# Designs tried in a protein design run: peptides against a protein of PDB entry 4JHK. Part 46

Target 1, 212 residues: chain A of PDB entry 4JHK
Amino acid sequence: EDYKIQSFDLETQKLLKTALKDPGSVDLEKVSSVIVDQSLKDQVFSREAGRICYTIVQAEAKQTNGSVFRRNLLNRLQQEFKAREETRKRSTQEWVCLVSFICNIFDYLKVNNMPMVALVHPVYDCLFRLAQSDALKNEEEVDCLVLQLHRIGDQLEKMNVQLMDELFNLLRDGFLLQEDLSSMGRLLLLEILEFRAGGWKLSDTAQKYYYS

## One batch from the design tools (peptide; aimed at target 1 L74 M116 A118 P122)

Design b2_p22_6_s2 (made by RFdiffusion4, then SolubleMPNN; from b2_p22_6, 7 letters changed)
Fold by OpenDDE base, seed 3:
Structure b2_p22_6_s2 (fold): chain B 212 residues (1-212), chain A 22 residues (1-22)
Amino acid sequence: as target 1 above (212 residues)
Amino acid sequence: MTFKADEKKVEELIEEDLKLFE
């Protein structure tokens, strides 16, 4: 299988490829650190990171019935999550990368084809933070929020519909009441409101309106 | 009400899942 790891230097690419095929022969703590570090810098990579992480987890489980990589990954994720407010203050870009990464781990790092329950509340917490007034006025944060809801909203709702209802109440209020939204931000909020209302799908008419 | 996760609660949940998978 082909993985998008061209953003890494050749040495790191080799490390990742080895981890994917023979995880027992590499330092899996280092591998997890490299993946997290890059995911915090490159939002586009975060989705690929999810696939890579899942593959390494499966490879290690098959090879040694171990979970060293997953443990290190989740420990690092926990650390970054705990420091999310400091990250947001330091860099909006790093903050949205963190959210994207957490959401993609939720999407891909499944056990028995089920999401990790432990990630449900952290994901919602991140999305709720993006739904606050001080975040909704920033297009970069709105972009992130809407993107994640497009990717995992349906799955996340199945885990906790009550929290999803509360989240979308905030988004509705932001759309209707907040005065300092950008034009694009307001458009994106409207789109995602309609997206969920349509069962996490866009009608042909809506697709043409928003994305043609 | 706006939801915000309790840090300790999140940590416990993560540890719980880790225990389930190890």
Scores: peptide ipSAE 0.026, ipTM 0.609, DockQ to the pose 0.564
OpenDDE base, seeds 1, 2, 4, 5: peptide ipSAE 0.022, 0.024, 0.024, 0.025; ipTM 0.574, 0.598, 0.610, 0.603; seeds 1, 2, 4, 5 fail the geometry check

Design b2_p22_6_s3 (made by RFdiffusion4, then SolubleMPNN; from b2_p22_6, 6 letters changed)
Fold by OpenDDE base, seed 4:
Structure b2_p22_6_s3 (fold): chain B 212 residues (1-212), chain A 22 residues (1-22)
Amino acid sequence: as target 1 above (212 residues)
Amino acid sequence: MTFKADEEKVAELIEKDLELFE
């Protein structure tokens, strides 16, 4: 199985490959830190990181019945989540990467084929932050918000429909009332409103209209 | 309407998940 780890130096690539095959032979805390650090820099990798993390978790469970990697990963994730406002102030790019990473971990790092309940509120909190007026005026943040809702919105709704309703109330208000949205931002909000209304599905015609 | 996570609650939930799935 192929993993997109070409952004790392060769030594780190070897470390990651070893973690995927023989997690007991490497420092899993270091591995988790490397993955998180790169996910904060590269949104494309942050998507792949979820799959990589899941594989390492499975490999460790099978090899030693351990959970060292998952524990370290979640600890680091918690630290980054707590510092999310400072991250946002420092770098919008790092902030949206963080949100993307958290959402992708929620999507891929399942246990017993179920999402981790512990991540539900943190994910919603990130999405609610992106739905605030000061964030909606930034197209990069709107892009991130809409992308995550496309990926995991249906799963999140199953976990807490009330929070999803509240979130989309904010998005509707933003679409209708906020004056400093970009044209693309407004279009994306409309699309995601229609996406949920259609049961988290979009027709081919609508897909072309909003994303061509 | 807005939502903000309780940081302490998040930590507790993470710990519970770890205990449940280890």
Scores: peptide ipSAE 0.029, ipTM 0.573, DockQ to the pose 0.748
OpenDDE base, seeds 1, 2, 3, 5: peptide ipSAE 0.025, 0.027, 0.027, 0.025; ipTM 0.599, 0.624, 0.573, 0.595; seeds 1, 5 fail the geometry check

Design b2_p22_6_s4 (made by RFdiffusion4, then SolubleMPNN; from b2_p22_6, 8 letters changed)
Fold by OpenDDE base, seed 1:
Structure b2_p22_6_s4 (fold): chain B 212 residues (1-212), chain A 22 residues (1-22)
Amino acid sequence: as target 1 above (212 residues)
Amino acid sequence: MTFKADLEEVEKLIEEDIKKFL
């Protein structure tokens, strides 16, 4: 598989490549830290990071039957999640990167082909935070919210339909009642409302309308 | 009102899942 790790220096690239092939020969705590740090800076990388993490987890399991990488990764995620409000205050960009990363880990790092139950509430907590009025007025946060719901909304709903209903009540109210939404933000909220109503699918016509 | 998970509960759940992987 091809992994997008060009943003790292050569030594770090080598470290990551080694972790993918021979995880027992590297410091997996360091590897996890590097991946998380970069994911907090680059939202695009966060999706790739999820795939990389899954691959390393599988490689370590096969090689040593170990779970050192996953443990360190989840510990770091927990730390970042705890500090999410401070992160949001410091940098909206880092905040949406954090949300994106957590959502991508939820998407890729499955156990027995099922999402880790422990990540369900943290993901919802992040999405609910993005659905608050102070966040909905920020287009960058709306972009993140809608993107994640497109990617993992159907999976999240299967885990807890009640929370999803509550989340979408907030989104509906935001769309209908909040006055300081950007035009694009309002459009995105409408799109995601229709997306879920359509069974987490968009028609070709709708796709062209919202993203032309 | 929306239902939100307590941070302590989330921490516990994460720890439990981690233990399952060890």
Scores: peptide ipSAE 0.028, ipTM 0.568, DockQ to the pose 0.530
OpenDDE base, seeds 2, 3, 4, 5: peptide ipSAE 0.024, 0.020, 0.023, 0.028; ipTM 0.566, 0.492, 0.559, 0.594

Design b2_p22_7 (made by RFdiffusion4)
Pose (drawn by RFdiffusion4):
Structure b2_p22_7 (pose): chain A 212 residues (1-212), chain P 22 residues (1-22)
Amino acid sequence: as target 1 above (212 residues)
Amino acid sequence: SPLSATQKAEMLDQEVLESLEE
């Protein structure tokens, strides 16, 4: 029900609500463009846009059996994904938004009730980038890293365990060896090590230790 | 015969995968 589009221009809110009911009546290319555009600019929307994207994808399949919107969305995201390093230099905020959005799409948009394998490597590419020492020194990026691991970390490991293993080696390495990792960064990494070791669930005691 | 919505979605997923691997 709540797609979290309050950040949008009033005209665009109408465009988006229209695409949900009658996708054939709207420019799905323009629709996908305004969603990707806003997703890089607003944090709340980047971690929630998957709901509205899914609703539209399903509406098009139902109405016209088409997947034009899905296509425009994936290709536009692929372009942002390819330019990820440049976007990171320009704005850490935009970068973490891109990762949150890509991971939200991996979570919501399914293909025959299965995850899109097209996004498996790209998502790992993003999380490995966050696990690097130049990214871990920024609590903003560590926060982004652990948000994705909480949300889709389990699904991702099923698709590819080798990558998740090597990724968590970088997490242990940064935890033990890196000195400019902050206190909050340390708390976040320790919690995610326990989270994964526990089968991607938060124990009652860890809940008490880490969170208010 | 025309492709179903599921088939179109699977084909698109494969095309996106192949594009990323290039």

Design b2_p22_7_s1 (made by RFdiffusion4, then SolubleMPNN; from b2_p22_7, 12 letters changed)
Fold by OpenDDE base, seed 3:
Structure b2_p22_7_s1 (fold): chain B 212 residues (1-212), chain A 22 residues (1-22)
Amino acid sequence: as target 1 above (212 residues)
Amino acid sequence: SPKTADERLEELDKEILEALLS
């Protein structure tokens, strides 16, 4: 399987490739740290990171029945989550990368092919933060919010429909009542409202209208 | 019945993610 890791130097690429094939032969704490660091800088890689992490978890489980990588990964995730407000104040870009990373981990690190229950509330906490008025006025945060809902909204709703209803109440209120939304932000909120209303699906006509 | 490996791992994850659940 091919993984998009061109953003790393050759030495780090070799480290990651070795971790994917023979996790017992590398420092898995270092590997997890490298993946998290890059995910906080590059939202595109953050998507790939979820897939990479899942593969390493499976490889370690098969090789040694161990969970060293996953433990280190989640420990780092916990640390970053605790500092999320500080991160947001320092860098909107790093904040949306953090949210993207958490959502992608939720999407890929399955337990018996089901979403990890322990990640449900953390994901919702991030999305609710993006749905606050001070975040909705920032197009970059709206982009992140809408992107994650497109990717994992249907899964999240199955885990907790009450929280999803509350989240979309905030989005509806933002769309209707908040005055300092950008034109694109308002358009994206309308699109995601329609997306959920349509059963987490978007018609070709609607997609062309909102994204062309 | 005894917990599966995946179930044990999920419980471990809950402990690690304690701050995320608050």
Scores: peptide ipSAE 0.103, ipTM 0.717, DockQ to the pose 0.440
OpenDDE base, seeds 1, 2, 4, 5: peptide ipSAE 0.028, 0.027, 0.031, 0.028; ipTM 0.590, 0.589, 0.644, 0.598; seeds 1, 5 fail the geometry check

Design b2_p22_7_s3 (made by RFdiffusion4, then SolubleMPNN; from b2_p22_7, 14 letters changed)
Fold by OpenDDE base, seed 4:
Structure b2_p22_7_s3 (fold): chain B 212 residues (1-212), chain A 22 residues (1-22)
Amino acid sequence: as target 1 above (212 residues)
Amino acid sequence: MEKTPEEKLEELDKEILEALLA
């Protein structure tokens, strides 16, 4: 399998490749930290990171029945999640990358082909934060919110429809009542409202846009 | 029934992420 890791230096690329093939031969804590750090800088990579993480988890389980990587990854994720408000204050870019990463881990790091139940509420918490009025006025945050809902909204709804209803109540109110939305932000909110109403089904064009 | 390895991992993840649920 090909993984998009060209953004790393050659030494780190080698580390990641080795982790994918022979996880027992590398420092998996270091690997996890590298992946998280890069995911907080690059939202595009965060998508790939989910797939990479899943592969490493499977490789370690197969090789040693271990879960060192998964433990370190989730511990780091927990730390970042706890500090999410501080991150948001410091850097909107890092904040949306964090949300993207958490959502991508939720999407890829499944157990028995099912989402991790433990991540459901944390994901919703992030999305609810993005749905607050102070976040909706920022196009970057709206873009992140809508992107994640396109990717995992249907899965999240299956896990908790009540929370999804509450979330979309906020989005509806934002669309209808909030005055300081950007034009694009307003369009994105309308689109996601319609997207859910249509059963979370993407058109071919939308599929390319959100998942390319 | 005996838990599968994947189920055991899920339980471990829940323990690790307990603080996230709070």
Scores: peptide ipSAE 0.059, ipTM 0.660, DockQ to the pose 0.513
OpenDDE base, seeds 1, 2, 3, 5: peptide ipSAE 0.030, 0.031, 0.029, 0.024; ipTM 0.637, 0.652, 0.645, 0.614; seeds 1, 2, 5 fail the geometry check

Design b2_p22_7_s4 (made by RFdiffusion4, then SolubleMPNN; from b2_p22_7, 12 letters changed)
Fold by OpenDDE base, seed 5:
Structure b2_p22_7_s4 (fold): chain B 212 residues (1-212), chain A 22 residues (1-22)
Amino acid sequence: as target 1 above (212 residues)
Amino acid sequence: APLTPDEKLELLDKEIKEELEK
């Protein structure tokens, strides 16, 4: 199986490859920090990072029955989450990368095929932040919000339908009432509203309209 | 008895949840 780690230097690539195959032979704290750091810079990598993290978790569990990597990863995520407002102020790009990464970890790092309960509220908190008026006016944040809801919305709803209802109330209000949305932002909000209404599915016609 | 990998992950989930709730 091929992992998309070309964005790293050769030494780091070697480290990651070793972690994937023989996690006991590397510093898993360092590996986790490298993955998080890169995920905060590259949203494209963020998706792949989730898969990589899952593989390392499984490899370590199988090899040593350990969870050092996962613990370090989640601890780092917790730190970044706590500082999310500062991150957003510093860089919208880093902020949306952070949200994307947390959502991807939620998607991939499951326990007994179930999402981690610990990540439910942090994910919702991030999405609620993206649903605030000051964020909805930024197309980059709307893109992130809608993308995550497409990826994990159905799973999140299963974990807490009340929070999802509240979130979509904000999105509906934004769509209807907020004046400084971009045209694309407004279209994306409409699309995601319809997406959920359709059972987290999008018709072919709607797909072409919003994404083609 | 030693915890299984899944049990350890569940325990970790609980620990992280507790930390996030502080």
Scores: peptide ipSAE 0.030, ipTM 0.652, DockQ to the pose 0.910
OpenDDE base, seeds 1, 2, 3, 4: peptide ipSAE 0.029, 0.109, 0.028, 0.029; ipTM 0.650, 0.634, 0.643, 0.617; seed 2 fails the geometry check

Design b2_p22_8 (made by RFdiffusion4)
Pose (drawn by RFdiffusion4):
Structure b2_p22_8 (pose): chain A 212 residues (1-212), chain P 22 residues (1-22)
Amino acid sequence: as target 1 above (212 residues)
Amino acid sequence: SEKLEELEEKSDEDFEEFMESL
């Protein structure tokens, strides 16, 4: 029900609500463009755009059996994904938004009730970048890292365990060895080590220790 | 890093293969 599009221009809100019901009536290329654009600019929308993207993808399949929107969206995201390092230099905020959005799409947009394998390596590519020492010194990126691990970390490990293992080695390494990792960064990494070791769930006691 | 270069290459391959299969 709530796709979280309040950040949008009033005209665009109408465009988006229209695409949900009658995709054939709207420019799906323009629609995908305004969604990717906004997703890089607004944090709340980047971690929720997956809902509205899925609803539109299903609406097109139902109405016209087409997947043009899905296609435009994936190709536009692939372009942002390819330019990830440049975007990170320009704005950490945009970068964490891109990661949140890509990961939200991996969570919501399924292919025959299965995850899109096309996004497995790109998502690991993003999380490995967050696990680097130059990214871990920024609580903003560590926050982004552990958000994705909470949300799709489990699904990702099923698709590829070797990568999740090597990724968590970087997490332990940064935890023990890195000195400019902050107190909050330490709390976030410790919680995610316990989270994964517990089978991707938060124990009652960890809930009490880490969170208000 | 090496792992990051590998993941970049695999990301392109998997994406192209997925798009061609549509």

Design b2_p22_8_s1 (made by RFdiffusion4, then SolubleMPNN; from b2_p22_8, 9 letters changed)
Fold by OpenDDE base, seed 5:
Structure b2_p22_8_s1 (fold): chain B 212 residues (1-212), chain A 22 residues (1-22)
Amino acid sequence: as target 1 above (212 residues)
Amino acid sequence: SELAERLRELSEKEFEEFMASL
């Protein structure tokens, strides 16, 4: 299986590969830090990092019944989450990478095949932030918002339909009322509105219309 | 806006509590 770690240097790739197979033989705090750092820089990686993290968590659990990696990962995630507004102000790219990463962790790190309840509100918080007027005018943030909702929207809704309704009220208002949306941003908002309305699915025709 | 503010506060609190439980 390819874990898509080619963006790292060879030494770090070796570290990660070892962590995936023999987590007890590496510094798992360092591994977690490397993963988070790269996730904040590379959006492609950030959306894949959850799978890597899941594998490491499982490997450590099997090897030592430990959770050192997960604890360090989540600790770093908490720190980044706390600083999310500062991050957004500094770098839109890092901000959307952070959101993507948090959503990806939510998607992959499950307890008894269920999402971590503790991450539900933080995820919604990020999505609500992306749904604010100052964010909707930025196409990069809209892209991120729509992407996450495509990936985990159905799961989030199952966790809290009321928050999802409120979120989509904001998105609908943005679509209808906000004047400084880009044409693509407006199109994406419409698409995601239809996506949810269709049970988190798109028809083939709609798929071509929005993403061809 | 008020909802968003409450959500921010709640999310940060719950995240902190979650980490404390680990």
Scores: peptide ipSAE 0.264, ipTM 0.869, DockQ to the pose 0.662
OpenDDE base, seeds 1, 2, 3, 4: peptide ipSAE 0.022, 0.031, 0.262, 0.289; ipTM 0.476, 0.545, 0.869, 0.878; seed 4 fails the geometry check

Design b2_p22_8_s2 (made by RFdiffusion4, then SolubleMPNN; from b2_p22_8, 8 letters changed)
Fold by OpenDDE base, seed 1:
Structure b2_p22_8_s2 (fold): chain B 212 residues (1-212), chain A 22 residues (1-22)
Amino acid sequence: as target 1 above (212 residues)
Amino acid sequence: SPLLEELREKSEKEFAEFMASL
């Protein structure tokens, strides 16, 4: 597989490539830190980062039956999660990158092909924060919220349908009642409401309407 | 929001507990 790691310098690229093939030969704490740091800067990379992380986890498990990388990754993730409100205050961009990364880790780092139960509430926490009125007025946060729900909403609902219902109550209220939504934000909320109502699927016609 | 605060507490607690188990 090819991995999109061109944003790193050549030395770091080599480090990552080695981690993917021979994780026992590198400092996996350093690798995890590099991945998290870049994921907090680039939301697009955070998606790729999830795939990279999964591969490294699998490689280490196969090579040494170890989990050093995953432990370090999750440790750093916990640190960033704990500081999420400060991050949001400092930079909306970094905040949505953090949310994106957490959601991607949830999506890719499964245990026995099942979502990590321990990440369910943290993910919902992030999504509920994005669904608050002070966040819904920011189109960048709405974009992030809707994107994550498109990617992992069905999985999250299976883990806790009650929380998903509560979340979408907030989104419906935002769509109908909140006055300071952007036109695009309101449109995205409508789309995601329809998306869930349709069983987390979007018709070709609707896809064209919202995203063409 | 009471629900949000509850989620914040649960999420941080469960995340910490999970990390402690590793």
Scores: peptide ipSAE 0.292, ipTM 0.880, DockQ to the pose 0.731
OpenDDE base, seeds 2, 3, 4, 5: peptide ipSAE 0.292, 0.278, 0.292, 0.280; ipTM 0.879, 0.874, 0.879, 0.874

Design b2_p22_8_s3 (made by RFdiffusion4, then SolubleMPNN; from b2_p22_8, 11 letters changed)
Fold by OpenDDE base, seed 4:
Structure b2_p22_8_s3 (fold): chain B 212 residues (1-212), chain A 22 residues (1-22)
Amino acid sequence: as target 1 above (212 residues)
Amino acid sequence: SSLEEELRKLSERDFAEFMASE
């Protein structure tokens, strides 16, 4: 199985490859730190990181019945989440990468083949933050918000439909009432509103209209 | 918003409780 880790130096690539196959032979705290650090810089990698993390978790579980990697990963996630407002202030790019990474971990890292309940509110909190007026005016944040809802919205709704309703109330208000949205931002909000209304899928007509 | 603040508190609590249980 191929993993997109070309952005790392050769030494780190070797570390990651070893972690994927023989997690007991490497420092899994270091591995988790490297993955999180890169995920905060590259949103594309953050998606791949979810898959990598899942594989390492599975490998460690099979090898030693251990969960050292997952524990370190989630500890780091908690730290980054707590500092999310400072991250957003420092760098919108790092902030949306953080959101993307948390959402991807939610998507890939399962407990008994189910989403981790502990991640539900953190994910919603991130999405609610992106749905605030000061974030909706930033197209990069809107892109992130809509992307995550496309990826995991249906799963999140199953975990808490009330929060999803409240989130989409904010999105509808933003779409209808906020004056400083970009044209693309407004279009994306409309699309995601219709996406959910359609059962988290796009009709052929909608697909053609928004993405052709 | 008040909802945003409540969600923040809940999410941070959930992380803490989850990690404490590991």
Scores: peptide ipSAE 0.028, ipTM 0.617, DockQ to the pose 0.810
OpenDDE base, seeds 1, 2, 3, 5: peptide ipSAE 0.025, 0.023, 0.025, 0.025; ipTM 0.586, 0.569, 0.594, 0.585

Design b2_p22_8_s4 (made by RFdiffusion4, then SolubleMPNN; from b2_p22_8, 10 letters changed)
Fold by OpenDDE base, seed 4:
Structure b2_p22_8_s4 (fold): chain B 212 residues (1-212), chain A 22 residues (1-22)
Amino acid sequence: as target 1 above (212 residues)
Amino acid sequence: SSLQERLRKLSEEDFQRFMESL
């Protein structure tokens, strides 16, 4: 398999490639750090990062039955999560990258084909933050919110349907009641409301309506 | 909101418990 790591310098690329194949031979704390750092800068990479992280976790498990990488990764995630409000205030872009990264880790970094329970509340917390009125007025945050719900909404709902109901109550209220939504933001909220209502799928008709 | 605050607390606790388990 190939991984999209061209954005890193050659030395870091080598580090990552080695981690993917022989995690025991590299500093996995450093590896986790570079992945998180890049994920906070590039939302597109955040998706790839999930796949990379999963591969490293599997490689380490196979090699030594260890979980050093996962521990370091989640430790860093915890740190970034704790600072999420400061991050949001400093940079909306970094904030949505953080949310994207956490969601992608949730999506990819499964154990025994099960989502990491420890990430359920953090993910919901981030999504609820994006669903607040001060965030809904920002199209970049709405884009992030809707994107994540498209990617992992069905999985999250399976973990806690009550929280999902509460989240979508906020989204409905935002759609109906908030006055300073952009036209695109309002459209995206409507789409995601219908997406969930349709069982986390879009009908062909709806697909054409929203994206043709 | 109260729900947001509860989620924050639960999130922090979940992270902490998980890290302690590793």
Scores: peptide ipSAE 0.559, ipTM 0.941, DockQ to the pose 0.780
OpenDDE base, seeds 1, 2, 3, 5: peptide ipSAE 0.545, 0.525, 0.379, 0.555; ipTM 0.938, 0.934, 0.892, 0.940

## One batch from the design tools (peptide; aimed at target 1 V111 N112)

Design b2_p23_3 (made by RFdiffusion4)
Pose (drawn by RFdiffusion4):
Structure b2_p23_3 (pose): chain A 212 residues (1-212), chain P 23 residues (1-23)
Amino acid sequence: as target 1 above (212 residues)
Amino acid sequence: SILDSLLANLQEHEAEEPVEGHV
């Protein structure tokens, strides 16, 4: 019900609500463009845009059996994904928004009730980037890292365990060895180590220790 | 604030039903 599009221009809100019901009546290329554009600019929307993207993808399949929107969206995201390092230099805020959005799409947009394998390596590419020492010194990026691991970390491990293992080695390494990792960064990494070791769930006692 | 926000996101994720889709 709530796609979280309050950040949008009033005209665009109409465009988006229209695409949900009658995709064939709207420019799906322009629709996918305004969604990706806004997703890089607004944090709340970057973590939630998957809902509205899914609803539109399903609406097109139902109405016209087409997947043009899905296609434009994936190709535009691929382009942003390819330019991820440049975007990170320009704005950490945009970068963490891109990662949140890509991961939200991995979570919501399924292909025959299965995850899109096309996004497996790209998501690991993003999370490995966050696990680097130059990224871990920024609580903003660590926050982004652990958000994705909480939300789709379990699904991702099923698709590829080797990568999740090597990724968590970097987490342990940064935890023990890195000195400019902050107190908050340490709390966040410790919680995710426990989270994963516990099978991707938060224990009652960890809930008490880490969170208000 | 980060921890409260992180927990709210985790609880939201856990409150979700599985997503189904066809292409």

Design b2_p23_3_s1 (made by RFdiffusion4, then SolubleMPNN; from b2_p23_3, 14 letters changed)
Fold by OpenDDE base, seed 5:
Structure b2_p23_3_s1 (fold): chain B 212 residues (1-212), chain A 23 residues (1-23)
Amino acid sequence: as target 1 above (212 residues)
Amino acid sequence: SILDELRKAYLEYQSREPVTSSL
């Protein structure tokens, strides 16, 4: 199985490959740091990062029954999460990368085939932030919001339906009331509203409407 | 495009095996 790590230099690629197969032989704190740093710069990689992280977690568990990597990863995520407002102010791109990364970790890093409970509120908090008026006017943030909800919305709702209801109330209000939405933004909000209303599924008719 | 990505995400998710999502 290949992982998309070609964006790293050869030395780092070697480090990651080793971590994937023999995590006990590398500095897992460094590995986690490298993954997080790259994920904050590349939203596409942030999704791959989730898969990579899961594999490393599994490898470490099997090799040493350890959780050093996961602990370091989550600690770093928590730090970035706490600083999310500053990140958003500094760089929308980094902000949406952060959200994407957290959501992808939620998606991939399962424990006993279950989502990590500790990530539920952080994920919702990020999505709620994206659902605020000042964020909904930014196409990059809307894209991120809708994309993550497509990927993990169903799973996230199962963890806390009340928060999901509250989130979608904001999205509905944004769709109906916000004046400075782009045409695409408004379309995307409508799509995601319909998506959830349909039980996180789209009819064939809806699929043709949005994606043809 | 974002629509292409969403379509891909939708299809990928719908093709997944169900996972447990309980507290």
Scores: peptide ipSAE 0.312, ipTM 0.775, DockQ to the pose 0.356
OpenDDE base, seeds 1, 2, 3, 4: peptide ipSAE 0.290, 0.294, 0.302, 0.308; ipTM 0.761, 0.766, 0.767, 0.768

